Peptides against a protein of PDB entry 4N78. Designs and how they scored, part 114

Target 1, 186 residues: chain A of PDB entry 4N78
Amino acid sequence: HFQVICRLLGYQGIAVVMEELLKVVKSLLQGTILQYVKTLMEVMPKICRLPRHEYGSPGILEFFHHQLKDIVEYAELKTVCFQNLREVGNAILFCLLIEQSLSLEEVCDLLHAAPFQNILPRVHVKEGERLDAKMKRLESKYAPLHLVPLIERLGTPQQIAIAREGDLLTKERLCCGLSMFEVILT
Target 2, 155 residues: chain B of PDB entry 4N78
Amino acid sequence: MAELQMLLEEEIPGGRRALFDSYTNLERVADYCENNYIQSADKQRALEETKAYTTQSLASVAYLINTLANNVLQMLDIQASQLRRMESSINHISQTVDIHKEKVARREIGILTTNKNTSRTHKIIAPANLERPVRYIRKPIDYTILDDIGHGVKW

## One batch from the design tools (peptide; made by RFdiffusion4, then SolubleMPNN)

Design b2_p16_3_s1 (from b2_p16_3, 5 letters changed)
Fold by OpenDDE base, seed 4:
Structure b2_p16_3_s1 (fold): chain B 186 residues (1-186), chain C 155 residues (1-155), chain A 16 residues (1-16)
Amino acid sequence: as target 1 above (186 residues)
Amino acid sequence: as target 2 above (155 residues)
Amino acid sequence: PYEGLIGPEFLEGMKE
């Protein structure tokens, strides 16, 4: 689903969706969530000491249940605050999954374009074969597929310009060094 | 342009008119041949004359049809060439627009991106300072990202 | 009488 969304929206659509999601998240965090956090801080026990281990796990649990009783009984926390946190969480996950899906699409595009852009994979060299010789053979094999040099030789100035720009746009992808998710976490 | 105009306005209409006139003339020739054959005392001569006129008429019509057909074909070739040129022009414009749109889109999404910190410890260090929106800095493309895709050797 | 049925270009081509 996320791959389809990425394909349908493209870079521009993804940017718009991400911007709007960031606004929503910001609004939730600075608004309702912040208010609940402030309220929770007010009702939080001022002194919560670790009970002695001698009380065992049940006793320790009861102790914390008693200390946090006011928080646990806060109905709005369960209904509103947790819902808002779920929305924020879903938004974050959505952004992550979109970025991952976009990265996959970009990688696929790069892989498909690679033979036409003189991007050759490192060839596995068996023992005894010279890497340089294999690479040269590979380069020679794919040389006729190099689109930009081909168009530079045969094309009009306008075609050459378009080919160069297209080549650049094909090579320059977000997955190569940029992260949207890091911005979202910020 | 001038050649196409001549074909459309003069040569093809002229050829069509010539064919129409030829039809009318053929009818007259047929009438003449029929009357000549009926009235002539020498039927053999009249038949030979009719044969000559028939051959001449057929040749004339064939020539007119061929000329008109060639002119129409030439017209179509010129038009096809013009359409191809127009298509090429439209394609170039379309590609230019698409490239521009893509650049704009990339700028927009670029504002929402930051450089991947290669440091493994994604310590979500809350950047203390709201780092200014990092201008889209063209970084060299690291193709090592492709190393994990396919039958590539995991180093 | 009906020499005009054959276009001048065709008549010239037949004379060659």
Scores: peptide ipSAE 0.014, ipTM 0.683, DockQ to the pose 0.005
Fold by OpenDDE base, seed 3:
Structure b2_p16_3_s1 (fold): chain B 186 residues (1-186), chain C 155 residues (1-155), chain A 16 residues (1-16)
Amino acid sequence: as target 1 above (186 residues)
Amino acid sequence: as target 2 above (155 residues)
Amino acid sequence: PYEGLIGPEFLEGMKE
């Protein structure tokens, strides 16, 4: 699903969605969650000492239940605060999955474009073959597919400009060194 | 442009008119041949004259049709060439717009990105001994390993 | 942050 979303939205659509999600997360954090956290801090027992081990597990549990009774009975905490935290969590996960999916799409695009951009994979060399000779042969084989040089030779000045820009845009991808998710976490 | 205009406004309409006029002329020739044959004392001569006029008329019509056809073909070729040029221009504009849109999109998403902290990838010291590429022996994936997993019918 | 998406040559061209 996330791959399809990435393909459909493209860079611009993803940017818009991410920006809106950030706004939502910010609103949730600074608004409702902050208010509940402040309230929780006020109702938290100032002194919560570990009960003596002599009370056993049931007695210890009862002790903590009593100390946290006001928090446990705060119905809005469970219904509203936890829901908002879930929404924040979902937003974070969404951003992560979108970035991962986008990275996969970008890698695929790079791989598909590679033969046309004189980017050749390292080939396996059999025993007795020189890597350099094999690579040269491979380069020669794919030389006719190099788009920019081909257009530079046969195209109009306008076509050459477009081809160069297209080549650059094809090479430059987020997956090469950029992260959106890190921005979401800050 | 001038050639196409001449073809559209003068040559092709002119050729069509000429062909139409030839129809009228052929009718006159036919009438003449008929009357000449009826009135002539020498029927053989009249027949030979009719044959000559028929041959000439056919040749004339063939010439007119051929000329008109060639002019139409030439017109179509010129128009096709013009359309190709227009298509090329439109494609160029479209590509320019697409590139611009892509650049805008990249700026927008770029604002939401930070550089990946490339942890100093420890120079993976390529082990000096290039492990001989273990011949990827395609072990056939024995799918029978999954036969015992699930409620499938044990044969 | 956009320098990684848009090559430096392009950024210079836009400043122009």
Scores: peptide ipSAE 0.007, ipTM 0.678, DockQ to the pose 0.148; fails the geometry check
Fold by OpenDDE base, seed 5:
Structure b2_p16_3_s1 (fold): chain B 186 residues (1-186), chain C 155 residues (1-155), chain A 16 residues (1-16)
Amino acid sequence: as target 1 above (186 residues)
Amino acid sequence: as target 2 above (155 residues)
Amino acid sequence: PYEGLIGPEFLEGMKE
């Protein structure tokens, strides 16, 4: 699904969605969540000492449950605050998955373009074969597919310009060095 | 453009008119040949003259048709070339627009990106000790390890 | 080369 979304939206659509999600997240964080956090801070026990270990795990749990009873029983916390946190979480996950999907698509594009851009994979050399010889053969095999040189030889100046620009745009992909998710986390 | 215009406005219509006129001329030639044959004392000579005129007339018509056909073909070739040029121009514009849109889109998404912290590839310090290539001894997969996981009926 | 073979010039030649 995310791959399809990435394909349909493209860079622009993804950007718009991400921006809107960021706005939503910001709104949730700075608004409702912040308010609840402030309220929770106000009702938090000022002094919460660790009970003695002698009370055992159940006793310790009960102690904290008692200390936090007012917080635990705060119905709006469960219904509203946690829901908002879920929304934030979902937004983050969405962004992550979109970025991952986009990266996959970009990698695929790069791989598909590679033969046309004189980017050759390293060939596995069997024992006894010279890597250089295989690479040269491969290069020779794909040399006719080099788009930019071909267009430079046969094309009009305008076509050459477009080809060069297209080549550049094909090489420059987000997955090569950019992260959206890091921005979302900041 | 001038050549196409000449073909469309002058040469092809002119050729069509010439063919039409040739019909009238052929009729006149036929009438002449008929009358000449009737009036001539030497029928053999009249017949030979008729054959000559017939051959000449056929050649003339063939020439007119060929000329017209060639002009039409030339016209079509010019038009096809024009269409190809137009197509090329449209494609160029389309590609330019697409590239522009892509650049805009990339700028927009770029605002939402940061450089991946290339984790300093810690120089994998090659362990000083060249671990001797552990001879991959194909240990037979002991499937007995799976005996306890399946519903295997202990006989 | 066959232009006018059945044209006006040709017809004029038939009038001699």
Scores: peptide ipSAE 0.017, ipTM 0.706, DockQ to the pose 0.004
Fold by OpenDDE base, seed 2:
Structure b2_p16_3_s1 (fold): chain B 186 residues (1-186), chain C 155 residues (1-155), chain A 16 residues (1-16)
Amino acid sequence: as target 1 above (186 residues)
Amino acid sequence: as target 2 above (155 residues)
Amino acid sequence: PYEGLIGPEFLEGMKE
């Protein structure tokens, strides 16, 4: 599903969605969640001492349940605050999954373009074969597919300009050095 | 442009008209040859004259067809060339627009990105001294520490 | 060279 969304929206659509999600998250954090946190801080017991271990696990649990009774019984926390936190969590997860899906699509595009851009994969060298000789053979094999030099030789000035720009845009992808998710976490 | 216009408006229509006129003329020539053969006292001469007119008629029609065909082919070649130029122009514009859109989209999404801190995987410089893997000695969990905890039935 | 071979002028010349 996320792959389909990435393909459908493209860079522009993803940017718009991410921007709007960030606005929503910011609004939730600075608004409702902040207010609930402030309220929780006010109702939080000022002194919560660790009970003695002698009370056992059930006794300790009951102690904390009693100390936090006002918080646990705060119905709005369960219905509104936790829902908002879920929304924030979902938004974060959505952003992560979109970025991952986009990165996969970009990697696929880069892999498909590689033969046309003189980007050769690392070849497995069997024992006794020289890596350099094998690489040269691969270079010679894919040389006719090198698009920019081909267009520079056979194309019009306009075609050459477009080919160069297209080549640059194909090489420069977000997955190569950029992260959206890191911006969201900041 | 002028050549294509001349072909479309003058030469090709003119050639078509000439072919239609030739049809009518051929019918007249045929009638003449038939009558001439019937009325002539010298049938051999009349036959030779008919052969000459037939040859001339065939040559004339062949010429008209060839001229018209060449003009049509020339017209089609010019039109094909124009279409190719238009296609090239459209493709160029389309590609330019697509590149521009892509650049705009990338700028927009770029605002929402930061550089991946490629934490240079510090080459874990294998410490020169292979510290002997401290054998994780599983200390047996002494459960006897729990013997005093709980009302276990002392058998 | 053959445009006038079967034209009105040619037919008139045959009548004549």
Scores: peptide ipSAE 0.009, ipTM 0.679, DockQ to the pose 0.004

Design b2_p16_3_s2 (from b2_p16_3, 7 letters changed)
Fold by OpenDDE base, seed 1:
Formats: structure tokens, C-alpha cells, sequence
Structure b2_p16_3_s2 (fold): chain B 186 residues (1-186), chain C 155 residues (1-155), chain A 16 residues (1-16)
């Protein structure tokens, strides 16, 4: 599903969706969540001493349950606050999955374009074969597929310009060095 | 453009008119040949004259058809060339627009991106003692070691 | 009388 979304939206559509999600997340964090956090901080016991370990795990739990009773009984915490936190979480996950899907599409595009852009994979060399000779043979084999040199030889100036721009746009992808998710986390 | 216009407005219509006029003239020639043959005392001479007119008429029609056909072909070639140029122009514009849209889109999404932090390759401080590469002898995984751990019915 | 009906232009064109 995310792959299809990436294909349909493209870079522009993804950018718009991400921007809107960031706005929503910001609104939730600075608005409702912040308000609940402030309220929770107000009702939080100012002094919460660690109970003695002698009470064991059940006694310690009961102690904290008693100290936090007002927080635990805060009905809006379970409904509104946690819902908003889920929305934020879902937005973050959505962004992550979109980025991963986009990266996959970009890698696929790069791989498909590679033979036409003189990008050759490193070939496995058997014992006794020279890597250089094998690579040179591959280069020679795929040389007729190099689009930019071909168009530079046979095309009009306008076609050459478009081919160069297209080649550049094909090579320059977000997956090569950029992360959207890192921006979302900051 | 001028050549195409001349073909469309003058040469092809003119050729069609000439062909039509030739048809009318051929009927007159046929009537003449028939009457001449009937009235002539020398039937052999009249026949030879008819053959001459027939040959000339066929040649004339052939020329008119050939000229008209060539003009039509030339017109079609010019039109085909114009269409190819137009197609090329449209494609160029389309590609330019697509490239522009892509650049805009990339700028927009680019604002939402940061450089991937290349994890500082911790300088793998080569341990001073290059432990001799222990030849990784792939010991076959003895799966029999797991035979005793499962709730499987020992037969 | 009909010698001129079949175009002199054609005869000239065939001589080219």
C-alpha cells in the first residue's frame, strides 16, 4: 500500500502529506498533549519517596498506585490523551513507512537506469580472471546503451540538454544521502 | 509553408482540372477518330492516325496522372514533416514541463530532508596484536544437540 | 483540327 501511495503521490504529493502531518503532530504536541502533561505535572506528587524494598514488588506497586491514584483515575488520560499520542505515533510511523517505500522505489529506479547510465555492478570474478578485463568487457557490452553519449552524438541541442537533465534527475535521489525521518524526529 | 500552399491551392487543383479537361478532350478525339475512319476512303491511313492519337492521348493522361500523383506525394511529405516537427516541439515542451515539475517537487521534499548522519566510522583501532586470522572452519551445525530440548516424543 | 488538343506541354515534358 505504501509503495502504491509513493508512486501515486510522487515527491510533491509526499512532501505535502508530510508537511501536513508535521503540522498535525505539532498541533497535537503543543496543544492537547502539552495541556495534559501540564495537568499531570500539577497532580503529580511533589515528593515521591521510594518505598522500602522490604515491601516487595506487590507492596511497591500498591504504594505507587496509591500515590498516582489521581493520575490513574483521570478518565481523560485514557481517552483523549492516549488517543492523541496514538495519532502522533501513527503519524510518525506513517512517515517512516513512506520514506522506506520511497527509498525502495528510488533504488528500483536507480537499478533500472543503471545500464543506461554507465553504472555497472561489480562482477563476481572467478579464480584466475582479472576483474579489470571483465569490467572492461561489460563496459563495452553496455556502451551502446548509454543514453547521454548516444543522444550527444545523434540528438539536437535541445534533446541533449533534456537528456543531461534527465540523467541528473535520475541519479540524484533522496535515498542516496537524505532522510526525511531524521527531520521528523528532530 | 509557401510550397505547401502552392500545392494545395494551385498545383493539385490545377492538375485535377487538367485531368478533367483531358477527359473531355479524349472524348472529342475519339469521336474524331471514329468519324474519320468512317468517312475516309483510305482506312489504313485513318487507322494509323487513330493509333497516333491514341498513343498521344495515353501519354498525355499518364503525364497528368504522374504529375498530380507526385504533387500529392510531395504535399503529404511536407505535411508529414510538419507533423513530425510539431510532435517534436510538443514533446520538448512536455519534457521541459515535467523536468520543471520534478525540480519543484524535489525542492519541496528536499526541505523536509536532512543529510543522513554517516555514523562516524569509529576508527576501528586495529588491535595492536593482529590476531592471526583464525581460519573460520565452518563446523557443520550439529542439529542433534537440539534433539533433547524439545517436548518431542522420544521413540 | 484536333492536333492541339493533347497538350504541347506533355510533348515538351517527354522530351526532357
Amino acid sequence: as target 1 above (186 residues)
Amino acid sequence: as target 2 above (155 residues)
Amino acid sequence: PYEGLIGEEFLEGMKL
Scores: peptide ipSAE 0.021, ipTM 0.673, DockQ to the pose 0.005
Fold by OpenDDE base, seed 2:
Structure b2_p16_3_s2 (fold): chain B 186 residues (1-186), chain C 155 residues (1-155), chain A 16 residues (1-16)
Amino acid sequence: as target 1 above (186 residues)
Amino acid sequence: as target 2 above (155 residues)
Amino acid sequence: PYEGLIGEEFLEGMKL
């Protein structure tokens, strides 16, 4: 699903969705969640000492349940605050999954473009073969597919300009060095 | 442009008219040859004259058809060349627009990105002194420490 | 060279 969304929205659509999600998250954090956190801080027991271990696990649980009774009984916390936290969590997860899906699409595009851009994979060398000789053979094999030099030789000035710009745009992808998710976490 | 216009407006219509006129003329020639053969006392001469007119008529029709066909082919070649030029122009415009849209989209999404902290995993410079793998000696967990904790049935 | 199917002389003769 996320792959389909990435393909459908493209960079522009993803940017718009991410911006809107960031606005929503900011609004939730600075508004409702902040208010609940302030309220929770006010109702939090000023002194919550660890009970003695002698009370056992049930007694310790009962102690904390009693100390936190006002918080546990706060109905709005369960219905509104936790829902808002889930929304924030879902938004974060959505952003993560979109970035991962986009990165996969970009990697696929880079892999498909690689033969046309003189980007060669690391070749497995068997014992006795020279890596350099094998790489040179591979380069010669794919040389006719190198698009920019081909267009520079055979194309019009306009085609050459477009080919160079297209080559640059194909090489420069977000997955190569940029992260959206890191921006969301900051 | 001028050549295509001449072909469309003058040469091809003119060639078609010439073929129609040729059809009418051929009918007249046929009638003439028939009458000449009937009326002539020298049937052999009349037959040779008919053969000459037939040959001339066939050659003329062949020429008119060939000329018209060549003009039509030339017209089609010019039109095909024009279409190819238009297609190329449209493709260039389309590609330019797509590149522009892509650049705009990349700027927009770029605002939402930061550089991946390539934490170059500091090459864990293997300390020159290979610290001997501290053999994880699993100290047996002495569970007897727990014997005094809980209502265990003293057997 | 064969501009006319029927020579001008023939066409003139047929207008008769």
Scores: peptide ipSAE 0.009, ipTM 0.667, DockQ to the pose 0.004
Fold by OpenDDE base, seed 4:
Structure b2_p16_3_s2 (fold): chain B 186 residues (1-186), chain C 155 residues (1-155), chain A 16 residues (1-16)
Amino acid sequence: as target 1 above (186 residues)
Amino acid sequence: as target 2 above (155 residues)
Amino acid sequence: PYEGLIGEEFLEGMKL
């Protein structure tokens, strides 16, 4: 589903969706969540000492339940605050999954374009074969597929310009060094 | 343009008119041949004359049709060439627009991106300094990212 | 009498 969304929206559509999601997340964080956090801080026990280990796990749990009783019984926390946190969480996950899906699409595009752009994979060299000789053979094999040099030789100036720009746009992808998710987390 | 115009306005209409006139003339020749055969005392001569006119008529019509057909084909070839040129022009414009749109889209999404910190430490160190919106610095494309995907291609 | 009615263009084209 996310791959289809990425394909349908493209870079522009993804940018718009991400920007709007960021606005929503910001609004939730600075609004309702912040208010609940402030309220929770006010009702938080001022002194919460670790009970003695002698009470065991059940006794320690009961102690914390008693200390946090007011928070646990706060109905709005369960309904509104947790819902807003779910929305924020879902938005973050959505952004992550979109970025991952976009990265996969970009990688696929790069892989498909690679033979036409003189991007050769590192060839596995069997024992006894010279890497350089194999690489040269591979280069020679794919040389006729290099689109930009081919168009530069046979094409019009306009076609050459378009080919160069297309080549550049094909090579320059977000997955190569950019992260959108890091911006979302900041 | 001038050649196409001549074909459309003069040569093809002229050829059509000539063919129509030829039809009318053929009817007159047929009438003449019929009357000549009926009235002539020498039926053999009249038949030979009719044969000559028939051959000439067929040759004339064939020539007119061939000329007209060639002119129509030439017209169509010129028009096809014009359409191909127009298509090429439209395609170039379309590609230019698409490239431009893509560049705009890349800028827009680029604003929402930061450089991947290669540092292994997943510490979301909130950069204390609001780093200025990092201008989309074209980083050299690291194609090593493709190395992990290439494991499936047994070369 | 009708020799000139048909094939003038053809005859001209053949003379060329």
Scores: peptide ipSAE 0.022, ipTM 0.655, DockQ to the pose 0.005
Fold by OpenDDE base, seed 3:
Structure b2_p16_3_s2 (fold): chain B 186 residues (1-186), chain C 155 residues (1-155), chain A 16 residues (1-16)
Amino acid sequence: as target 1 above (186 residues)
Amino acid sequence: as target 2 above (155 residues)
Amino acid sequence: PYEGLIGEEFLEGMKL
């Protein structure tokens, strides 16, 4: 699903979605969640000492339940605050999954473009074969597929310019060194 | 441009008119040949003259048709060339717009990105022993492992 | 290709 979303939205669509999600998260954090946290801090017992071990596990549990009774009985905490926290969590997960999916799509694009951009994988060399000779043979085999040199030879100046820009845009990807998720966490 | 205009406005309409006029003239020639044959005392000579006019008329019509056809073909070739040039121009504009849109999109998403903290890749000290290139044995992907996954027909 | 088959006299006669 996330791969399909990435393909459909592209860079611009992903950017818009992430910006809107960030606004929503900010609104939730600075609004409702902050208010509930402040209220919880006010209701929190100022002094919560560890009960004596002599009360046993049940007595200790009852002690803490009594100390936190006002918090546990706060119905709005469960219904509203936890829901908002879930929404924030979902937004974060959504952003993570989009970035991962986008990275996969970008890697696929790079792999598909590689033969046309003179990017050759390392080939396995059998015993007795020289790697350099095999790579040179491979390079020669794929040389006719190099798009930019081909267009530079056969194309108009305008086509050459477009081909070079397209080649650059094809090589430049977020997965090569950029992270969106880190920005979301800051 | 001038050649196409000449073909469209002068040569092709002119050729069509000439062909139409030829029809009228051929009718006159036919009437002449018929009357000449009827009135002539020498029927053999009249027949030979008719044959000559027939041959000449056919040649004339063939020439007119051929000329007109060639002019039409030439017109179509010029138009096809113009369309190809127009297509090339449109494609160039389209590609330019697409590149621009992509650049804008990249700027927008770029604002939402930061450089990955490349942790100092510990210099992977290449182990001195170049592990013998493990012969990549292409294990054929046994897709039969998926045969038990889903409602596929168990053979 | 057919120009040589068309007599000038005939062409003049056809313009009539």
Scores: peptide ipSAE 0.017, ipTM 0.654, DockQ to the pose 0.005; fails the geometry check

